# Peptides against a protein of PDB entry 8YVU: the designs that were tried, part 107

Target 1, 39 residues: chain A of PDB entry 8YVU
Amino acid sequence: PQLCYILDAILFLYGIVLTLLYCRLKIQVRKAAITSYEK
Target 2, 160 residues: chain B of PDB entry 8YVU
Amino acid sequence: TWLTVLKKEQEFLGVTQILTAMICLCFGTVVCSVLDISHIEGDIFSSFKAGYPFWGAIFFSISGMLSIISERRNATYLVRGSLGANTASSIAGGTGITILIINLKKSLAYIHIHSCQKFFETKCFMASFSTEIVVMMLFLTILGLGSAVSLTICGAGEEL

## One batch from the design tools (peptide; made by RFdiffusion4, then SolubleMPNN)

Design b2_p18_4_s1 (from b2_p18_4, 10 letters changed)
Fold by OpenDDE base, seed 5:
Structure b2_p18_4_s1 (fold): chain B 39 residues (1-39), chain C 160 residues (1-160), chain D 39 residues (1-39), chain A 18 residues (1-18)
Amino acid sequence: as target 1 above (39 residues)
Amino acid sequence: as target 2 above (160 residues)
Amino acid sequence: as target 1 above (39 residues)
Amino acid sequence: SELEKLLQEAVDLLSLFD
């Protein structure tokens, strides 16, 4: 049971970090698309 | 740039908030249906006795719905209403996190004192079950609070 | 104990899905960068 | 019906990420 809680915490942290990175990457893609459209 | 991104993801955040609220409500109803919390002695289910799954779910649901409606109609009064609802939801989420942390501490202390090696004992089983549910609710509440705060920042940016 | 394992499974699945989406997005960003460089 | 609409919007949003 203790290992399950530790794994839960690690997976939760990993999910948060990946979500933030995904948001940043999505913003970059959108900025690139806007820049391409203005040219 | 961050505000623009949050604005574009506002609907997604609102949907996430509603889903989180629904999951919390489902957990609350399941626990109340399976367990007679009123007959359980102790503070193991203090968060449930306080009714957090119910009022918290209601606040998050209202906040999420208002956020989605505000984004769709783009009306000034809806933006203000959404901002108010999201702020209230953020406060409620913070309070809920505090209550859940207190409950977790009590449950963990109970498990530690009784040295619950055998989960077949009724008291140890209930304490363990409560701890697991409270942890799940805590994670969901943190996610809901994050979405509510993000929506609040987005709404504040629109008013400026 | 069983609920912890269920949560771990959900978080694990979420992490895998996000990782795949992140990889796809990263590939899109790279393709956009290459296309911009060739112009 | 409103919940179904919200679910459909969520699915549509997920499809935009693909």
Scores: peptide ipSAE 0.405, ipTM 0.790, DockQ to the pose 0.074; fails the geometry check
Fold by OpenDDE base, seed 4:
Structure b2_p18_4_s1 (fold): chain B 39 residues (1-39), chain C 160 residues (1-160), chain D 39 residues (1-39), chain A 18 residues (1-18)
Amino acid sequence: as target 1 above (39 residues)
Amino acid sequence: as target 2 above (160 residues)
Amino acid sequence: as target 1 above (39 residues)
Amino acid sequence: SELEKLLQEAVDLLSLFD
C-alpha cells in the first residue's frame, strides 16, 4: 500500500512536468503558426 | 532556435531514461537485499530471477548517457552510437516488459490460488509485494521504452 | 488502498497520452520550422 | 525557466557518473 502512494507521487509529478512541457510546446506551435501567417 | 529546443527535449528524455533506469536498479537491489528470491516458490519474482532490474537499468542508462553526449557534442559518430544504443535499449525494454507481464500474471495467479485475504501471512504478503513491485517496474519500463524509442526516432531522423 | 491503484492507472494512462500528444506537437513544430527555413 | 533549471540539475547529476 505504501508503495502505491509512492508511485502515485512519482506519476503525479511526471504528469505535472509533462503538462508544463506540453503547454510550452503548444505556445511555441502557436507562435510559429502566427509567424508563418505574417510572412 | 527550434533545433535547440528539440535538442534540449532529447536531452531531457535521456535524463528521464537514466533516472528510470536508476529507479529500476534501486528497486531491484532493495528487493534482492530484503528477500531471498531464490528460495521463493513459484515465479512471482521471475523478473528478478532473470536479472531484469540490473541489465535493463544498464541498457537504459547507457542509452540515456549516449543520447545526452550525442546531443551535447553534435557529432555524426555519436549520433550513430546513440541510435544504436537507443535501439538496443528499446529491444531490452520490450523484452523487459514481456518478462514483467509474465511475472505479473504468475503473481496474480498465485494470489488467486492461495486466496490471499490475510495479508499478514508471509506468503500472501510476499505475493502482494511482488505484484506491487512488478507493476511499478512495468510502469518504469514502459516509460524507459518510450524514451528510448523517442530518442531512436530522433536519431534516425538526424541520420537521414 | 484500492483507490491508490486506480489512481496509479489513471495517472499512468494520462502520462502515456500526454507523451503521445507531446510527440505529435514536437513533429508539428519540426514541420513548421522546416517550412520556415524553406521560405 | 524553473524546469530548465531542473533539467540542468539532472544533467549535472548525470555528468557526475561520466
Scores: peptide ipSAE 0.433, ipTM 0.811, DockQ to the pose 0.024; fails the geometry check
Fold by OpenDDE base, seed 3:
Formats: structure tokens, C-alpha cells, sequence
Structure b2_p18_4_s1 (fold): chain B 39 residues (1-39), chain C 160 residues (1-160), chain D 39 residues (1-39), chain A 18 residues (1-18)
């Protein structure tokens, strides 16, 4: 049971970090697409 | 740029908020149906006794629905209403987190005091169950608060 | 204890999905960068 | 049905990133 809670905390943190990275990457893709369209 | 991204994700955030509210409501109803919380000694279910799963779910549901409707109809009066609802939902979420943290502390203290090594004992089982439910509710409340705050920022940005 | 394992399963699935999406997005960014460099 | 449409739209948006 204690290992389960520790795993939950790690997975939760991992999920938050991945969500932030995904959002940043999504913004980069959109910026790249806009730049490509303007050229 | 951040406001533009949040604006594009408003509908998704609203749906997430509604889903979070529905899950909270489901957990509340299931716990109330299976367990008679009024007869359980101690404050291990203090969040449920306070009715947080119910009023919190209502606030988040209203906020999410208003946000989605406001985005779809693009009416000025709905934008203002959504902003107010999201602000209220954010306050409710913060209050809910506080209540859940207090409940979690009480449950953990109960487990520690009684040295619950045998989970088959009724009191220890209830305390452990309460702790698990409170943790789940806490995660859901954090998600709901995040969506409500994001929607509030989007709404405020549109009015400026 | 059982609820903890259910939460672990959900978070694990979420992490896998986000990882796949992140990888796909990273590939798209690389493709966009290559296309921009060739122009 | 409206919730299903919203979920489908979300899935479609996710597919655009693939």
C-alpha cells in the first residue's frame, strides 16, 4: 500500500511535467506552422 | 500567446471541469449509499459530512456548462456570467482542497494513533478507505480548480 | 488499497498516452524544421 | 449526445497533432 501511494505521487508528477512539455511543444508546432505559412 | 492558447482550449477545459464534477458527485453518492457516515465515529469522513462532493460538484458543473455555452454562443452577457461562475468555482475548489487536507490529516492521525496493522478491523478499514477516497477527491479537486482558474484567466483576458 | 491500484492504472495509462502524443509532436516539429531548412 | 460530440471533437483535435 505504501508503494502504491509513492507510485501515485511519481506518476502524478510525471503527468504534470508531460502535460507542460506537451503544451510547450504544441505552441512550437503552431508557431512553426504560422511561420511556414507566412513564407 | 498564452491567452490565445487558453482560448482555444476553453471548450476542453469546460468539458474537463464537468467530468470532474460528475466524478465527484458519483463518489459522493456511492459513499453515502454504501456507508452510513452519520453513524461512523470520528472525523474520518469530515469532507462528506460537510457535503463537499455535492455542492462542489454543483459549482464545477455550473461553471463548466456556462463556459462551454459562453464559448459557443459568443455572447457578451454569457462571457460575464461565465467569468463570475468560474471565479466562484475557483473559490469553491480552494475551499474544497482545504477541507480535504484537514480530512486527510485526521484520517492519517487516526491510523497512526490506533496503530492499524490489521486492516480487517472495522475502524482501521474505514479510516484507510476514507484516506483513499479523500486522496482521489483531492486529485479531482485540483484538476477542477486548474480548469476553473484557466477559464477565469481566459474570461478576464477577453474582457480586457 | 484497491482504489490506489485503480488510480495507478489510470495515471499509468495517461502517462503512456501523453508519451505517445509527445513523441508524435516531437517528430512533427522535426519535420517542420527540416522543411523550413530546405526552403 | 452533445457530450459525445464534445468528446469526439477532443479526440479529433488530438488526432490533428499526430
Amino acid sequence: as target 1 above (39 residues)
Amino acid sequence: as target 2 above (160 residues)
Amino acid sequence: as target 1 above (39 residues)
Amino acid sequence: SELEKLLQEAVDLLSLFD
Scores: peptide ipSAE 0.392, ipTM 0.782, DockQ to the pose 0.074
Fold by OpenDDE base, seed 2:
Structure b2_p18_4_s1 (fold): chain B 39 residues (1-39), chain C 160 residues (1-160), chain D 39 residues (1-39), chain A 18 residues (1-18)
Amino acid sequence: as target 1 above (39 residues)
Amino acid sequence: as target 2 above (160 residues)
Amino acid sequence: as target 1 above (39 residues)
Amino acid sequence: SELEKLLQEAVDLLSLFD
């Protein structure tokens, strides 16, 4: 059971990191879209 | 469009494949070092007895390395070699998944037969541990297979 | 222990989905950047 | 050293996503 919890922790951390990266990337897309619209 | 995406991420997929292979190898080594599988009753470690963590890791490592090298050097012979290696790795991954599923079934059956209510019993603990390791290996194998298949598709697209 | 394994499966699936979404978003960022550069 | 190189390449790849 302990190994299962360790795996959960790793996967959870991975999910958080990916979520943060996704959010940052989404913001970049929005900024790029706004810049293209103003030109 | 999908092929273009895969081509751009080919190096990443290769690295992922190598990483997966290394993790599988590490788990195999740890299990072999900590446990004497030959003296354990039952087939709860059938995947380890079959040597899957080792040969599977080798195949995935070779496939990943070839994929990375092929992408970097951009040579025709390397592309073909990478395609072949990735195809072989994909087949190996599929076989590995099958073996792991069989092992998982055996481990679960063992737990049910012995009515493992107390996890402190040696046999029940080993069966539970095996199940956990097999599940982890299964997830890693699925990831490796996904990367290998993606690389195979990418390589096939480049040859067309 | 069973709940732990279920959680592992959910987190694993979540990780895969996020990875795919991240890749798609990255492509969108690149497309947006190219469009902005040509203008 | 080869493993270290692979690890460094992996880190470099991760940096490309940032």
Scores: peptide ipSAE 0.415, ipTM 0.794, DockQ to the pose 0.051

Design b2_p18_4_s2 (from b2_p18_4, 11 letters changed)
Fold by OpenDDE base, seed 4:
Structure b2_p18_4_s2 (fold): chain B 39 residues (1-39), chain C 160 residues (1-160), chain D 39 residues (1-39), chain A 18 residues (1-18)
Amino acid sequence: as target 1 above (39 residues)
Amino acid sequence: as target 2 above (160 residues)
Amino acid sequence: as target 1 above (39 residues)
Amino acid sequence: SALQKQLEEAVKLLSLFD
């Protein structure tokens, strides 16, 4: 039971990190799309 | 600029792979230290008996390190090395997943056969603990495999 | 304790989905960068 | 700026493995 809580914490942290990275990447894609549209 | 960002992301994936490997090693070491797996009847710890936490972690660590080095130095020979290491790590990860799934099935079967209602009993506790550890290792292995495959694809893309 | 395992499963699935989405976005960014470089 | 800080922290974490 304690191990599952540890796993939850790790997975939660991983999810947060991935979400942040995903958001950053999404912003980059949007910027790239805008730049491509202006050309 | 974009390529630099992508390289940094690859390095991050490599670090994640190394971290996953280290966690796997830690869990393997803890389990081996606390439990005498060799004397446990049944195959509830088959993944540990096979030494997966050790060799799997080594492969993932090497793959991650090589990936980081390859991205930092940006050398063709390092890219090939990283690709090879990541491919090997991917194979190792797949094998590890298979072993862990088999172990999980055996552990669950053990729990079912013994009708473990009292978790404080030694046998039931061991089976439950094994199941939890195997599940954790399975998740970590999947994460490691994902990172290794991602790095392999990135490396292959750079070679082509 | 059972809820912990359910949470683990949800977080794990979330992690996988985010990883796949991240890979797709990364590919899109790469394609956009290549297209921008060729212009 | 927050993004840059996070990136710097990530790089610092990477440096621990070197």
Scores: peptide ipSAE 0.417, ipTM 0.805, DockQ to the pose 0.024; fails the geometry check
Fold by OpenDDE base, seed 5:
Structure b2_p18_4_s2 (fold): chain B 39 residues (1-39), chain C 160 residues (1-160), chain D 39 residues (1-39), chain A 18 residues (1-18)
Amino acid sequence: as target 1 above (39 residues)
Amino acid sequence: as target 2 above (160 residues)
Amino acid sequence: as target 1 above (39 residues)
Amino acid sequence: SALQKQLEEAVKLLSLFD
């Protein structure tokens, strides 16, 4: 059970990091799309 | 700028691989130090007996390191080396997943056969502990494989 | 304890999905960059 | 150790992505 909690913590952190990266990428894609639309 | 972002992403993936490898090694060493796997009946620790935590972790570590170095130095030979290492790591990861799944099945079968209602029995405790570790290793291996595949795709894209 | 394993499974699936989405976004960003470079 | 130093660098790199 303790190992499970450790794994949960690691996966949770990984998920948060990936979510942040995903959000950043999504913002970049949106910015790129807006710039492409203005041209 | 985009190349820099991609390089940062590759570095992140490389770091993830290294971290995964290190965790796998740590778990492997801890299990080997705490448990005498040779005296454990059955194939509950088949993945450990096969040495997967060790060689798999090494492959992932090398792949991650090469990826990071390749990005930092931006040398053609390093890119090719990283691609090769990542490919090898991907293959190793796939093999590791297979081994771990087999180990997990055996562990679950062991728990079922011995009707491990009493968790305090040494054999049942070991089987449960093995199952937990194998699951953790499986997750780590999948993460490592994902990173290796991602790096391989990135490297292949740079060469084309 | 059982909840921990369930959480692990959910977090694992979430991680896989995010990884796939991240890859797709990355490909989109690359395509956008290539199209922007060709213009 | 060199390994610990590498681990620290890896952690630092991870923190840069946060």
Scores: peptide ipSAE 0.436, ipTM 0.814, DockQ to the pose 0.093
Fold by OpenDDE base, seed 2:
Structure b2_p18_4_s2 (fold): chain B 39 residues (1-39), chain C 160 residues (1-160), chain D 39 residues (1-39), chain A 18 residues (1-18)
Amino acid sequence: as target 1 above (39 residues)
Amino acid sequence: as target 2 above (160 residues)
Amino acid sequence: as target 1 above (39 residues)
Amino acid sequence: SALQKQLEEAVKLLSLFD
C-alpha cells in the first residue's frame, strides 16, 4: 500500500512536468503561427 | 534552435530510460535482499525468478547510455548503434511487459485461491506485496518502452 | 489501497495521453518551422 | 527550468562514465 502512494507521487510529478512542457510547446506553436500569418 | 530542442528532448528520453532501468534494478535488488525468493512457495515472484528486473534494467541502461552518447558525439556510427540498442530495448521492454503481466495474473490468482481476507497472513501479505511491486515494475517498463520507441523513431528520422 | 491503484491507473493514462499530445504538438511545431523557413 | 537543471546534472553524471 505504501508503494502505491510512492508511485502516485512519481506519476503525479511526471504529469505536472509534462503539462508544463506541453504548455510551453503550445505557446511556441502559437507564436510560429502568428509569425507565419504576418508574412 | 529546433535541433537543439530535439537534442534536449532526446537526452531527456535517454535519461528517463536510464532512470527507469535504475529504478527497476533497485527494486529487483531490494526484493532479492529482503525476500528469499527461492524459498517462497508459488509463482508469485515469477518475474523476479526469471531475472527480468536485472536483464531488463541492463538492456534499458545500455540503450539509454548509447542514446545519450550518440547525441553528444554526433557520430554516424553511434547513431546507428543507438538505433539498434533502442530497438533491442523496445523488444526487451515488450517481453518484460508480457512476463510481468503473467506474473501479475499468477499473483492475483493466488490471492483469489487463498481468499485473502486477512491482510496480515504471511502468504497473503507476500502475494499483495508482490502484486504491488509487479504493478510498479509494469508501469516503469511501459515508460521505458515508450522512451525507447520514441528514441528509435527520432534516430530513424535522423538517418532518413 | 484500492483507491491508490485506481489513482495510479488514472495518472498513468494521463501520462500516456500527454506524451502523445506532446509528440503531436512537436510535429506541428516542426512543420510550422519548416514552412516559415521556406518563406 | 528545474527539470532542465536536473537533466543537465544527470547528463554531467553520465559524462563521468565516458
Scores: peptide ipSAE 0.392, ipTM 0.801, DockQ to the pose 0.024; fails the geometry check
Fold by OpenDDE base, seed 3:
Structure b2_p18_4_s2 (fold): chain B 39 residues (1-39), chain C 160 residues (1-160), chain D 39 residues (1-39), chain A 18 residues (1-18)
Amino acid sequence: as target 1 above (39 residues)
Amino acid sequence: as target 2 above (160 residues)
Amino acid sequence: as target 1 above (39 residues)
Amino acid sequence: SALQKQLEEAVKLLSLFD
């Protein structure tokens, strides 16, 4: 049971980190698209 | 092309928000149907007594639906409405998290006070069950809040 | 304890989906960068 | 393509609530 809670915490942290990275990558894609459109 | 990708992502976030709301509602209804919370001693189910699973689920559902509709119709008035709904859902999610944390603290305190070494006792079992449900609801609420905030940021970016 | 395992399953699925989306987005960024370099 | 199909199916499921 304790291992389950630890796993939940790790998975939750992983989810948050991935979400942040995804947002950053999405912003980068948007910036690249805008730059490509201006050219 | 990039706008299309962003729209698809918004739809996904909206779907996630609606799903989270549905799960919260299901948990609320199941707990209310199986357990008579009014007869439970203590504040181990304070979040349920406050009706959070219900009103929280409603807010998240409305926010998610509005986000999806706004994306599909691509109307300016719907975008503004979605922004307002997402903001309201974000506030509701924050309030829900606070309530759930308070409930979690009370449940943990109850377990410590009664020295629940044997989980087969009715009171200790209920406290442990409440703690597990509250933790699950807390995670779902955080996920819903994340989706609502993401949709709000996306919508705000479209308005600028 | 059973609820913990259900939560683990949900979080694990969420993590997999986010990872796949992140990989797709990363590939798109790379393709956009290559296209920008060729211009 | 498979993920896009799954997303489309999810959107279709949501359309049932509309």
Scores: peptide ipSAE 0.400, ipTM 0.801, DockQ to the pose 0.024

Design b2_p18_4_s3 (from b2_p18_4, 11 letters changed)
Fold by OpenDDE base, seed 4:
Structure b2_p18_4_s3 (fold): chain B 39 residues (1-39), chain C 160 residues (1-160), chain D 39 residues (1-39), chain A 18 residues (1-18)
Amino acid sequence: as target 1 above (39 residues)
Amino acid sequence: as target 2 above (160 residues)
Amino acid sequence: as target 1 above (39 residues)
Amino acid sequence: EELEKKLQEAVNFLSLFD
């Protein structure tokens, strides 16, 4: 039971980090796409 | 800029892999310290008896470290070494997942056979604890495998 | 306690999906970067 | 200090995307 909560915390942190990374990467892809269209 | 981002991502993946390995080692050590696995009847802790938390963590740690070093130095020989280590780590992770799944099935079967309604019973508590630990280890192993595979793909891309 | 395990499963699935999406997005960024270098 | 350094690295990483 306590281990489950620890796992939840780890998974939650991992999810937040991945979400941030994904958002950043998505912005980069958009910027790259815009740059390619301007060329 | 893109190469820098990719390098940072690879380093992050490597660090994540090392961290996962360390957590696996910690869990393995804690379980071995709290429980005398050798005296436990059945295959509930078969993954621990096989030493998976130890060798798996070592492989993941090595692969992660090599990946970080390879990314930092950007040397061809290091890239190949990292690719090899990550491949080995991926294989080890897959094997570990298989072992953990088997262990999980055995643990669940044990819980079902004993009809563990009272968690205060030592046997039921141990079986439940084993199941929880195995699930956590399985998750960590999957994360490690994911990182190792990602690093392997990155390394393969650098060799092309 | 059961809710904790359900949350773990959801977070785990989320983590896997995000990892796959991140990998795909990373590949797209790489392809875009290669295309920009060839121009 | 190490935590602050990590936080600064995170902020710097964020700034690279701006």
Scores: peptide ipSAE 0.404, ipTM 0.813, DockQ to the pose 0.045; fails the geometry check
Fold by OpenDDE base, seed 2:
Structure b2_p18_4_s3 (fold): chain B 39 residues (1-39), chain C 160 residues (1-160), chain D 39 residues (1-39), chain A 18 residues (1-18)
Amino acid sequence: as target 1 above (39 residues)
Amino acid sequence: as target 2 above (160 residues)
Amino acid sequence: as target 1 above (39 residues)
Amino acid sequence: EELEKKLQEAVNFLSLFD
């Protein structure tokens, strides 16, 4: 049971980090698309 | 550019496969070092008794290494070898998942039969620990299988 | 303890899905960057 | 060493997004 909680913590942290990275990447894609449309 | 992206993806998948294999090997080694599985009654550690963490880790490691080498040298013969190794790793992963599921079912059945509410009993603690380790290994095996299958598909696409 | 295992499964699935989405998005960003560079 | 260098470049590239 203690190992399960440790794994949950690691997976939770991983999920948060990936979500933040995904959001940042999505913003970059949008900026690139806007720049391409204006050209 | 597409080829470069695929190459980077293959390398990443290969590294992931090797890492998964190493983690599985580490878990297997730790469990074998800490617990004397031979003296434990029942089939709670059937996956460990079958040696899955060891041979599975070896197969995945070899497959990952071959994939990385094949990608680096860009030789046709290495690509075929990598495809074969990835196929073998996929089969090994499927077998490992089956073994782990069987072990998980046995462990859960043991916990249910003995009504293990008190985790401080040695048998219940071992069964619970085994279940946790088996679940972790199952997740790692699924990840390894996914990487091996992905590499196999990529390699097959390059041969066509 | 049972809730911990269920949470692990959900977080694991979430991590896999996010990883796949992140990879797809990364490929899109790279394609957009290449297209922008060629113009 | 080349793999480590490429991995470090990938990490550095990811850090630019931070």
Scores: peptide ipSAE 0.381, ipTM 0.793, DockQ to the pose 0.073
Fold by OpenDDE base, seed 5:
Structure b2_p18_4_s3 (fold): chain B 39 residues (1-39), chain C 160 residues (1-160), chain D 39 residues (1-39), chain A 18 residues (1-18)
Amino acid sequence: as target 1 above (39 residues)
Amino acid sequence: as target 2 above (160 residues)
Amino acid sequence: as target 1 above (39 residues)
Amino acid sequence: EELEKKLQEAVNFLSLFD
């Protein structure tokens, strides 16, 4: 039971980190696409 | 091709937001059906008494649906509408998180005061159950807020 | 306790999906960078 | 049908990485 709550916390943190990384990567892709369009 | 990928990502975020909202709504309805919140002493279910699972789920659902529609139709007016809806949903999510945190604190305090050693005692069981549900709703609300904020940023970036 | 396990399952699924999306996005960024370098 | 279309889109998206 306690292990489940710990796992929830770890998975939640992992989800937040992945979301942030995904957002950053998406922004990079967008910037690359804009730069490619301007060329 | 890149624009298509970005649109698919936004649609995915909208779908995830809707799913999160539906899960929150389901939990709210289940709790209301199983438990008589009005007869429970204390503020353990303050978030439920405030109706957060319902109105919060509605706001997230509307925001997600508008986001999906905006991406599919690719119309400027829909983008603005989606941005507004996502902003409103983000504010609602923040308020919901605050309410849930307060409820969580009260529930934890209740558990501590009663020194719940026996899980099957009615009061302790209800407090623990409430705490678990509030935590789940908190996580879902944070996920929904994250998706709404992400969609808002994407929409704002497209308008600039 | 059972609710915790359900939440774990949902978070786990979400994490897997995000990881797959992140990997795909990362590969796209790499391909875009390679294409930009060849031009 | 919509699920099949989404699956096909996913497969097509994966093929772009090859």
Scores: peptide ipSAE 0.385, ipTM 0.815, DockQ to the pose 0.024
Fold by OpenDDE base, seed 1:
Structure b2_p18_4_s3 (fold): chain B 39 residues (1-39), chain C 160 residues (1-160), chain D 39 residues (1-39), chain A 18 residues (1-18)
Amino acid sequence: as target 1 above (39 residues)
Amino acid sequence: as target 2 above (160 residues)
Amino acid sequence: as target 1 above (39 residues)
Amino acid sequence: EELEKKLQEAVNFLSLFD
């Protein structure tokens, strides 16, 4: 049971990090799209 | 650019906030239905005694709904209302997190003091169950707070 | 303990979904970058 | 209905991985 809670914490942290990375990547895609339209 | 991204995800964040609120309400209702918290001695369910799952979920639900409506109608008054609701929800979420952390500490302390190796004992079972529910509620509250803060930032950006 | 395992499952699923979405966005960024270089 | 459309778009987007 203690290992389960530790796993929850790790997975939660992983989810937050992935969400941030996803947001950053989405911003990059949008910037790239805008740059493509300006050309 | 960051504000633009948040604006595009505003509806999604609002839906997430509503969903989080609904889950919190469901858990609160289930806990209240299964457990008679009023007869439980100690501060194991202090967050529930404070009614956090109920009022917190209501605040998050209202904030999420207002955010979605504001985005759909694109009305200035709705944007301001959504911003206010999201700000209130953010404050409520922060308060809720604090309460839940305190409750979690008390629950963990109770488990530690009683050396709950046998989880089938009534007191240890209740403490363990409380801890699990509080952790889940804490997680949901953090998610809700994140969505509310994001929506608040989006709304603030629209007002600028 | 059962709730902990359920939470682990949900977080794990969330992590997988985010990873897939991240991969898709990464591919989109690469495609956009290639298109930008061809112009 | 709009939510259903967005959900369908998301599903369609997911189908592009196949």
Scores: peptide ipSAE 0.383, ipTM 0.796, DockQ to the pose 0.092; fails the geometry check

